# Designs tried in a protein design run: peptides against a protein of PDB entry 5D63. Part 100

Target 1, 292 residues: chain A of PDB entry 5D63
Amino acid sequence: SLRRGIYHIENAGVPSAIDLKDGSSSDGTPIVGWQFTPDTINWHQLWLAEPIPNVADTFTLCNLFSGTYMDLYNGSSEAGTAVNGWQGTAFTTNPHQLWTIKKSSDGTSYKIQNYGSKTFVDLVNGDSSDGAKIAGWTGTWDEGNPHQKWYFNRMSVSSAEAQAAIARNPHIHGTYRGYILDGEYLVLPNATFTQIWKDSGLPGSKWREQIYDCDDFAIAMKAAVGKWGADSWKANGFAIFCGVMLGVNKAGDAAHAYNFTLTKDHADIVFFEPQNGGYLNDIGYDSYMAFY

## One batch from the design tools (peptide; made by RFdiffusion4, then SolubleMPNN)

Design b2_p17_5_s2 (from b2_p17_5, 12 letters changed)
Fold by OpenDDE base, seed 1:
Structure b2_p17_5_s2 (fold): chain B 292 residues (1-292), chain A 17 residues (1-17)
Amino acid sequence: as target 1 above (292 residues)
Amino acid sequence: APSKKLSAEEREAIENF
């Protein structure tokens, strides 16, 4: 079953993703097919899937950028009914905004069925052009039509997944204590993480004994990522992944504060040095504390 | 600009945390 998370949703037939046009928060904004760039943020194409309690395989889909929800216009069962962004809430009872999402017959892609109308999200005619119509359309769960099949590329991790990634890293001290701050985390590409670091002013910041040292750099990076998240996305219920660690050296006589993020496959952590913007698999310290 | 190399002075004693 599909788990709670942030997804980039790609058509199974053509290189097109589900896009909220212009990222607009206006009610009735078209949801369309649009090209995407792999390993980038794809700003208008990220969707938070929130599972509805006690309703099997059913979700709301919140656009991360606009904070609006995928909505079948008037809940109509007519083929060609517009799918739009519309104001809503994560746990709405409005069937126009409830989507049953299950594996297709191919076992890799998903189909997205409106809970009320029982029609499916369809890339009309499999059109790969930017701005191609996405609509509710008649279909069945077992039909192989690629216009109604979607790959859900997970762009986030749960706190449990992050915890597991940390736990398997060899540079964790035996006394390690982690503190989880949020439940679900958007994982940024390193290029985006680095850009946030650059924009924070940290590259020009001067190390000063005690008054602005390693912990200040690490906390400033965490704060910069937090602010970037708040300024960039209108959806709620997730955070941007950026951890802070305290570590001790092998001799046990020195400590350091630094950041970390997740690797592209979300299976491991990579250390980030906020004093120089470097990514390292080994920062020379074993972490005894983290918060993220 | 090239990244700074972390200096020995930027390492803290454990008691600083």
Scores: peptide ipSAE 0.039, ipTM 0.668, DockQ to the pose 0.095
Fold by OpenDDE base, seed 4:
Structure b2_p17_5_s2 (fold): chain B 292 residues (1-292), chain A 17 residues (1-17)
Amino acid sequence: as target 1 above (292 residues)
Amino acid sequence: APSKKLSAEEREAIENF
């Protein structure tokens, strides 16, 4: 079954993603097919899938940017019914905003069925052009029609997945204590993470003994990421991944505070040095504490 | 334990890693 998380939803037939037009939060904003750039944020194309308790394989889909929800207009079962962004809540009972999401017949892609109408999210005519219509359309679960098949590229990790990634890393001290702050984390591309770092002013910050040293840099980076998240996204129920670690060197005579994020495949952590913006697999310290 | 101050050399090493 599909896990709770943030997804980039890509058509199985053509290089088009489910896009909320202009990221608008207005009710009735069209959801359309749009091109995307791999390994980027794709701002209007991220969807938080929230599973509905006690309703098998059924979710709401909240657009991260707008905070609005995928909505089948009037819940109509007519083929060609518009799919739009509309105000809602994560655990709504409105069948216009409830989507049953299960594997397609190919075992890799998913189909997205409206809970009420039983029609499927369809990239009309498989049109790969920007602004192509996405609509509710008749279909079945076993059909191979690529217009109704979608890859769910997971852009987030759970706290448990992050914890597991940390546990796999060799640079963790035997006394390590981790503190989880949130439940689901959008994982940023390094380019975005670096841009936040640049915009924070940290590149121009002067190291000063005790008063603005490694811990200040590391906390400032986390604060910058938190602010960026709050300023960038209207959806709730997730955080932006940015960890802080305290570590000790092998000799035990020096300590350091630094950041970390996840690798592209979300399987491992990579260390980030907020004093210079560098990414490292080994920062020269073993972490005895982290919060993220 | 004292906190780390990065040297110019360490900064360069990280950038080149």
Scores: peptide ipSAE 0.022, ipTM 0.649, DockQ to the pose 0.126
Fold by OpenDDE base, seed 2:
Structure b2_p17_5_s2 (fold): chain B 292 residues (1-292), chain A 17 residues (1-17)
Amino acid sequence: as target 1 above (292 residues)
Amino acid sequence: APSKKLSAEEREAIENF
């Protein structure tokens, strides 16, 4: 089954993603096919899939940017019915906003079926142009039509997945204690993470003994990422991944505070030095404490 | 992209936290 998480949803036939037009929060905003840039944030094309309790394989899809939900207009079963953004809640009972998401016949892509109408999310005519119509359309689970097949590229990790990535890292001290602050985390590309660091003013900050040293830099970076998240996204129920670690060197005679994020494949962590903006696989310390 | 070079003070801070 599809897990709770944030997804970039890409058509299986053409290089087009499910896009909320202009990221608008207005009711009835068209959801359309749009081009995307790999390894970027794709602001209007991120969807939080929230599983509905006791309803198998069924979700709401919240646009991360607008905070509105994927909605089949009037729940109509007619082919060509508009799919729009509309106000809603994560655990709504409105069948216009409930989507059954299961593997297609190819075993890799998914199909997105409206719970009420039993029609499928369709990139009309497989049109790869920006602004191409996405609509409810008749179909079956077993047919191979790529207009109704979608790849779900996971853009987030659960706290458990983050914990597992940390546990795999060789630079963790035997006394390590981790503290989980949130449940689901959007993982940023390094370019975005670095831009937040630059915009925070940390590159120009002066180290000062105890009053503004390594722990202050690391906490300031986490605070900057938190503020960026709050200012950038209208959806709730997720955080932006940015960890803080305290570590000790191999000799046991020096300590440091630093940040970390996840690698592109979400399988490992990479260390980030907030005093210089550097990414390192080995920062020279073994972590005895983290919070993220 | 290249990272900012640490000052002597920043480097000392990292080593003596």
Scores: peptide ipSAE 0.043, ipTM 0.657, DockQ to the pose 0.062
Fold by OpenDDE base, seed 5:
Structure b2_p17_5_s2 (fold): chain B 292 residues (1-292), chain A 17 residues (1-17)
Amino acid sequence: as target 1 above (292 residues)
Amino acid sequence: APSKKLSAEEREAIENF
């Protein structure tokens, strides 16, 4: 079954993603096919899938940017019915905003069925152009039509997945204690993470003994990421991944505070030095504490 | 927890970055 998380939803037939037009929060804003750039934040194309308790394989889909929900207009079962952004709540009972999401017959892509109408989210005519119509359309679960097949690329991790990634890293001290702050985390591309770092003013910050040293840099980076998240996204129920670690060197005579994020495949962590903006697989310290 | 103190070499490298 599809896990709770943030997804980039890409058509199985053409290089087009499900896009909320202009990221608008207005009711009735068209959801359309749009091109995307891999390994970037596709701002209007991220969807938080929230599973509905006690309703198998059924979710709401909240646009991360607008905070509005994928909505089948009037819940109509007619082919060609508009799919739009509309105000809603994560655990709504409104069948216009409830989507059953299960694997297609190919075992890799998903189909997105409206819970009420039983029609499917369809990239009309498989149109790869920006602004192409996405609509509810008749279909079946076993049909091979790529217009109704979607790859759900996970852009987030659960706290458990993050914990597992940390546990696999060789630079963890035997006394390590991790403190989980949130349940689900959007994982940023390094380019975005670096841009937040640059915009924070940290590149121009001067190291000063005790008064503005490694812990201040690391906490300032986390604060900058947190603020970026709050300023960038209208949806709730997730955080932006940016960890803080305290580590000790092999000799045990030096300690450091630094950041970390996840690799692209979410399987490993990478260390980030907020004093110089460097990404490192080995920062020279073993972490005895993290919070993220 | 150990005092958060970088090695002289590490600190110098960062301070002179």
Scores: peptide ipSAE 0.030, ipTM 0.660, DockQ to the pose 0.121

Design b2_p17_5_s3 (from b2_p17_5, 14 letters changed)
Fold by OpenDDE base, seed 1:
Structure b2_p17_5_s3 (fold): chain B 292 residues (1-292), chain A 17 residues (1-17)
Amino acid sequence: as target 1 above (292 residues)
Amino acid sequence: PPSKKLSEEERKAIETF
C-alpha cells in the first residue's frame, strides 16, 4: 500500500508529471500534465498524500506549493471532468477530494481513482505537452492504459526512515541519542540545500570563539532551512529535512557541531559542514547527539 | 573547520558543549 508522504507523480506513458498550474491557490485551478526536471525541486508538482483512517487505500492529495487539494469537479463521473486544485483539509469527508490509490496491473505504477465517482485520473490522450488536460475518466483497475497509470516517486522520508538511515552510518558514537522533531520530511537535492545555505548569509559569517562557532553555524543552517520551508510551501504536516549533530573526535578531546541530510536514495545520511558548505561522508567526528 | 576543544570535565561528559 502507498505510504503517507510527499510524491512526484509521473505518467507511466510519457515524461509528464501532475502539475498544479502556476502553483495557484485559487479554487478551480487546473491540474495539468507538465514536463519536469529529474533530481530537482519541481515546485508545482509535489503532492502530500495523507491516508484516510479506516478507508482502505484512500488519500487526500495536497499540493505542497499551493496548499490546495486535488479535487474532481462536482464529483462528476462523466469522462473528461476537470481535476482542479481546491481548498480542503487533510482528513476531509468530501468525496470530490478523496482518492483511492492502488497498484496498477503492471505492479509498478499506480492508478488514482476518485472515491465517489470511481473514475480515474487520466492524462487525456496521453498528451505530453505542457498544460495537457488531466481529467476524471472511466476505467478499470486491471486495464493497462498508460493514460491512467502513474509512478509515485517518493520525495520524503518518515522519521522512522531517517532514524534507520542514521543507524546505518558508521560515524555514530556509542552514546548516541537522537531526537525526532517532526513526522515526515521533504528531502532536498544538494543543490537546493546549498542554495539555502548561500542565501542564509552563512558563507560570509565569521567564526568567533564560543560566541559564534560551530554550534551557531549548525543551528543557523537548520533555522535557515526551516524558514525556507515556511516561506516556500503552503501545505502543512511536513518539515524540510535538515539535521543537527554533535560529535566527538576519536581522541575524545574535540567536539564539533554540524548538519546532515539524506542521500538521494534516502538510505544513508551525508554530513554537511555549515562553515564551508561541504558535503562529506566522513566529517571526522562520531555523533553522540542529533536532532532533526 | 574549527571545532571546540573539550576540557577534562567535558571529556567525562561529552554531552556538554
Scores: peptide ipSAE 0.067, ipTM 0.745, DockQ to the pose 0.581
Fold by OpenDDE base, seed 2:
Structure b2_p17_5_s3 (fold): chain B 292 residues (1-292), chain A 17 residues (1-17)
Amino acid sequence: as target 1 above (292 residues)
Amino acid sequence: PPSKKLSEEERKAIETF
C-alpha cells in the first residue's frame, strides 16, 4: 500500500510529471503533464498523499505549492474529463477529490483511480509536451497502457523513517536521545539546503564565545529552514527536514552543536556544519541528542 | 570550526552546553 507522504508523480511511458499549471491556487487550474529536472525541487509537481481512514488504498492529493487538491471535474466518468486543482480538505468526503491508488500490473508503477467515477488519471495520448492534457479516462487495473501508469517518487520521510536513518549512523553516542518535532518531512536537495544557509546570513555571522557560538549557528540554520518552508509552500501537514544535534568528541573533552539532513536515498544522514556550510559523513562528534 | 570545551563537571553530564 502507498504510504502517506509527498510524491513527485512521473508518467511510466514518457518523461513527464503531474504538474499544477503555474502553481495557481484558483479553482479549476489545469493539472497537466510537464517536464521535470531530477534532483531539484519541481515546485508545482509535489503532491501530499493523505490516506483516508477506513477506505482502503484511497487518498486525497494536495499540491504542496498551492495547497489545492486534485479534482475530477464534476466527478464525470466521461473519457477526457478535466483533472484540475480545486479547494478542498485532506479528509474530504467529496468523491471528486478521492483517489484510489494501487500498483499497476507491472508491479512498480501505480494507477490513480477516481473513487466515484472509477476512471483513471490519464496522460492523454502519452503526450510528452509541456502542458499536455491530464484527464479522467476509462480503463482497468490490469491494462498495460503507460498513459495511465505513474511512478510515485517519494520526496519525504516520516518521523519514524528519519529515526531509523539516525539509528543506522555510526556517529551516535550511547546516551543518545532523539526528539521528534513533526510527522512528515520534505527532504531537500543539498543545493537547496545550501542556498537557504547562504540566504540566512550565517556565512557572514561572527563566532563569539558563548554569546553566538556553535549552538546559535545550528539553531539559526533550523530557524532559516523553517521560515523558508512557511514562505514557500501553502500546504500544511508537513515540515522541512533540518535536524539539530548536540555531540561530544571521542576524547570527551569537547562538545559541538551542528545540523544534519538525509542522503538522496533517505537511508542515511549527512552532517552539516552551519559555521562553514560543509557536508560531512563524519563531523568528529558522536551525537547524544537530536531534535528534528 | 570552534566547539565548546567541557569542564570536568560537564564531561560527566554531556548534556551541558
Scores: peptide ipSAE 0.066, ipTM 0.747, DockQ to the pose 0.571
Fold by OpenDDE base, seed 5:
Structure b2_p17_5_s3 (fold): chain B 292 residues (1-292), chain A 17 residues (1-17)
Amino acid sequence: as target 1 above (292 residues)
Amino acid sequence: PPSKKLSEEERKAIETF
């Protein structure tokens, strides 16, 4: 079954993603097909899938940017019914906003069925143009029509997945203790992570013994990412991944505080030095503590 | 970039920051 998480939802037939037009929070805002740039933040094209308890394979889909939900207009079963953004809640009982999401017949893509109408989210005519209509349309689970097949590219990790990535890293001290702050984390591309770092003012910050040294830089970076998250997204129920680590070197004569994020495939961590903005696979320290 | 130097006692404790 599809896991709770943030997804970029891409059509199986053409290079188009499910896009909330202009990221608008207005009720009735069209959801459309739109081009995307791989390995970047596609601002209006991220969806938090929240599983409904005790309803198999059924979710709400909250647009990360607008905080509104994917909504089949009037819950109509008519082919061509508009799919829009609409105000809602994660655990709504409104069938207009409940979506059964299961694997298609190809075993890789998913189909998105409205719980009430039993129609499917359809990129009308497979149109790859920006602004192409997405609508509810008749279909079956077994049908191979790529207009109704979607790849769910996971853009987030659970705390457990993050924990597993850390556990695989060789630069972890035997006394390591990790502290999990949230349940689900949007993982940023390095370019975005770096931009947040630049905008924080840290590149121009002066290192000062004890009063503003490595731990202050690392915590300031985490605070900057947290603020960026709060300022950028209207949806709730997730955090932005940015870890803080405390480490000791092999010689045992130096300790350092630094940040870390996840690699593109979410399988590994990469260290980030907030004093110079560098990404490193080996920062020269073994972590004995992290919080993220 | 600068880090914090540890004494032998601090090294054992690993709580210096």
Scores: peptide ipSAE 0.068, ipTM 0.752, DockQ to the pose 0.545
Fold by OpenDDE base, seed 3:
Structure b2_p17_5_s3 (fold): chain B 292 residues (1-292), chain A 17 residues (1-17)
Amino acid sequence: as target 1 above (292 residues)
Amino acid sequence: PPSKKLSEEERKAIETF
């Protein structure tokens, strides 16, 4: 079954993603096929899938940028019915905004069925052009039509997944205590993480004994990421991944505060030194405390 | 980058910064 999370949704037949046109929050904004750049933030093409309690395999899909929801116009079962962004809530009872998402017959891609109309999200004619029509269309779960098959590329991790990634890292102290602040985290590419660091002013900040040292740098980085998240996205119910660690060296005579993020495959953590913007697999300290 | 050198008292309580 599909897990709660943030997804980039790509057509199985052509290199096109589900895109909310111009990221607009206006009711009735078209959802269209659009090209994308791998390993980058595709701003208008990220969707938070929220599972509906007690309704099997059924979700709302919130556009991360606009904060609006995928909506089948008037819930119509007619082929060619527009799919748009529309105001809503994560746990709505409006069947126009409820989507049953299950594996297709190929076992890799998903199909997206409107809960009420039983029609499927369709890239009309498999058109790969920017702005191509996405509509509700008749279909079946076992049909092999690639116009209705979608890959769900997971762009986030749960708190449990983040916890597991930390737990398998070799640079964790025996006294480690971790504190989870949120439930789901958008994981940023390093390029974006670095840009936030640059924009924060930390590259120009001066280290000063006690008054502005390692812990101040690490906390300032986390605050910068938090602010970036709040300023960039209108959707709620998720956070941006940026951890803070306190560590002790092997000799036990020095302590350091630093940041960490997740690798591209989300399986491991990588350390980030906020005093110089470096990424390291080994920062020279074993963490006894983290919050993220 | 600079870290914090721990005193004897701080080594006993590594949470101290």
Scores: peptide ipSAE 0.066, ipTM 0.745, DockQ to the pose 0.551

Design b2_p17_5_s4 (from b2_p17_5, 11 letters changed)
Fold by OpenDDE base, seed 3:
Structure b2_p17_5_s4 (fold): chain B 292 residues (1-292), chain A 17 residues (1-17)
Amino acid sequence: as target 1 above (292 residues)
Amino acid sequence: APSIALSEEEREAIENF
């Protein structure tokens, strides 16, 4: 079954993603097919899938940027019914905003069925052009039509997945204690993470003994990422991944504070030095404490 | 529930870097 998370949703037939036009929060904003750039954020094309308790394989889909929800206009079962952004809540009972999402017949892609109308999200005519119509359309779960098949590329991790990635890392001290602050985390590309670091002013910050040293840099980076998240996205129920670690060296005679994020495949962590903006697989310390 | 604050001992252990 599909896990709770943030997804980039790509058509199985053509290089087009589900896009909320202009990221607008207005009710009735068209959801359309649009081109995307791999390994970037794709701002208007991220969707938080929230599973509905006790309703099998059924979700709301919140646009991360606008904070509005995927909505089948009037819940109509007519082929060609508009799919739009509309105000809503994560656990709504409105069937216009409830989507059953299950594997297609190919076992890799998903189909997105409206809970009420039983029609499917369809890239009309498989049109790969920017602004192509996405609509509710008649279909079945077993049909092979690529217009109704979607890849769900996960852009986030759960706290449990992050915890597991940390546990696999060889640079964790035997006394390690981790403190989880949130439940789901958007994982940023390094380019975006670095840009937040640059915009924070940390590259120009002067190290000063005790008054502004390694712990201050590490906490300032986490605060900058948190603020970036709050200022960038209107959806709730997720955080931006940026950890703080305290570590001790192999000799046990020195300690350091630093950041960490996840690798592109979300399987491992990578260390980030906020004093110079460097990414390292080995920062020279074993972590005895983290919060993220 | 648990504190994330540095102990005084941990703070003193942070190297000059």
Scores: peptide ipSAE 0.026, ipTM 0.635, DockQ to the pose 0.071; fails the geometry check
Fold by OpenDDE base, seed 4:
Structure b2_p17_5_s4 (fold): chain B 292 residues (1-292), chain A 17 residues (1-17)
Amino acid sequence: as target 1 above (292 residues)
Amino acid sequence: APSIALSEEEREAIENF
């Protein structure tokens, strides 16, 4: 079963993703096929899948950028019915915005079926051009038509997954205590994480004994990421991953505060030094406390 | 818990990056 999370949804046949045109929050904004750049944010192409309680394999899909929801126009079962962004809520009962998402016959891609109409999200004619029509279309679960098959590239982690990644890291102190602040986290590529760091002004900040030292840098980075998240996305129900750690060195005579994020595959953490913008697998400290 | 402080050597190392 598809997990709750943020997904980049890519067509199985052509290099096109499900895109909310211009990221507009207006009701009726077309959802279209659009090119994407791997390992980037792809702003208008991120969707928060929220599972509906007690309705098997059924979700709402909230566009992360606009805060609007994938909506089958009038819930029509007619082939070619527009799929648009529309205002909604995560746990709506509106069948126009409820999508049953299950594995296709190939076992790797998914099909997206409207709960009410039983039609499928279709990249019309498999058109790979920017702005290609995405519509509801007749189909079956077992059909191999790539126009209706989608890869769900997960762009987020749950707090439990983050916790597991931390637990696997060798640079965790025996006294470690972690504090989870949110439930689901968009994981940024390092380039974006670094850009937030640059924009925060931290590269120009001067280390000053006690008054602006390692903890101030680390907390300032987390605050910058939080603000970036709030300013960038209209959807709710997720956070941007940026951790703060307190660590002690091997000798036990020095401590440091630093940041961390997740690796590209979300399996491990990588340390981030907010005083210089460096990414390290070993920062020279074992963490005894984290919050993220 | 240990005090959070970098040694002068550690600060220099960071500043040199």
Scores: peptide ipSAE 0.024, ipTM 0.651, DockQ to the pose 0.093
Fold by OpenDDE base, seed 1:
Structure b2_p17_5_s4 (fold): chain B 292 residues (1-292), chain A 17 residues (1-17)
Amino acid sequence: as target 1 above (292 residues)
Amino acid sequence: APSIALSEEEREAIENF
């Protein structure tokens, strides 16, 4: 089954993603096919899939940018019915906004079926142009039509997955204690993470003994990421991944505070030095405490 | 537990990186 998470949803036939037009929060905003750039945020094309309790394989899909939900217009079963953004809630009972998402016949892509109408999200004619129509369309689960097959590229991790990534890292002290602050985390590309760092003012901040040292830099980075998240996205129910660690050196006579994020494949952590904006696989310290 | 601070040498290394 599809896990709760944030997804970039890409057509299986053409290089087009499910896009909320202009990221608008207005009811009835068209959802369309649009080009995307790999390894970037793709602002209008991120969707939080929230599983509905006790309804097998069924989700709401919240656009991260607008905070609105994927909605089949009037719940109509007619082929060509518009799919739009519309106000909603994560655990709605409105069948216009409930989507059964299961593997397609190819075992890699998914099909997205409206719970009420039983029609499928369809990139009409497989049109790869920007603004191409996405609509509800008749179909079956076993059909091979790529217009109705979608790759769900997961852009987030659960707290458990983050915890597992940390646990695999060799630079964790035996006394390590981790504290989880949120449940689901959007993992940023390094370029975006770095841009937040730049915009925070930290590159211009000066280290000063005790009054503005490593812990201040590390906390300031986390605060900057948190603010960026709040300012950038209208959806709720997720955080932006940015960890803080306290570590001790091998000699045990020095300590450091630093940040960390996840690698692109979400399997490992990478350390981030907020004093210089560097990414490191080994920061020279073993972490005895983290919060993220 | 060690103080949460870099030595001056370590700080300089970071700044000069």
Scores: peptide ipSAE 0.021, ipTM 0.662, DockQ to the pose 0.094
Fold by OpenDDE base, seed 5:
Structure b2_p17_5_s4 (fold): chain B 292 residues (1-292), chain A 17 residues (1-17)
Amino acid sequence: as target 1 above (292 residues)
Amino acid sequence: APSIALSEEEREAIENF
């Protein structure tokens, strides 16, 4: 079954993603097919899937950018019915905004069925052009039509997944204590993480003994990421991944504060030095504390 | 936990960056 999380939803037939046009929060904003760039944020194309309790395989889909929800216009079962962004809530009972999401017959892609109408989210004619129509369309779960098959690429991790990634890293001290702050985290590509770092002013910040040293840099980076998240996204119920670690060197005579994020596959952590913007697999310290 | 401090090598590397 599909887990709660943030997804980039890509058509199985053509290189097109489910896009909320212009990221607009207006009711009735078209959801369309649009090109995407791998390893980028794809701002209007991220969807928070929230599972509905006691309704098997059924979710709301909140656009991360707009904070509005995928909505089948009037819940109509007619082929060609518009799929739009519309105001809503994560646990709505409105069948226009409830989507049953299960594996397609190929076992890799998913189909997205409206709970009420039983029609499927369809990239009309498999059109790969920007702005191509996405609509509710008749179909079946076993049909092989790629117009109705979607890859759900997970762009977030749960706190448990993050914890597991930390746990398998070799640079963790035996006394390590981790403190989880949130439940679900959007994982940024390094380019975006670096841009936030640059925009924070940290590259121009001067190290000063005690008054503005490693802990100040690490906390400032986390604060910058937090602010970026708040300023960038209208959806709630998730955080932006940016960890802080305290570590001790092998000799035990020095400690450091630094950041960390997750690798592209979300399986491992990578250390980030906020004093120089470097990414490292080994920062020279073993973490005895983290919060993220 | 030990007091947070960089090694001289690390500090010099960062300051000279």
Scores: peptide ipSAE 0.024, ipTM 0.654, DockQ to the pose 0.105

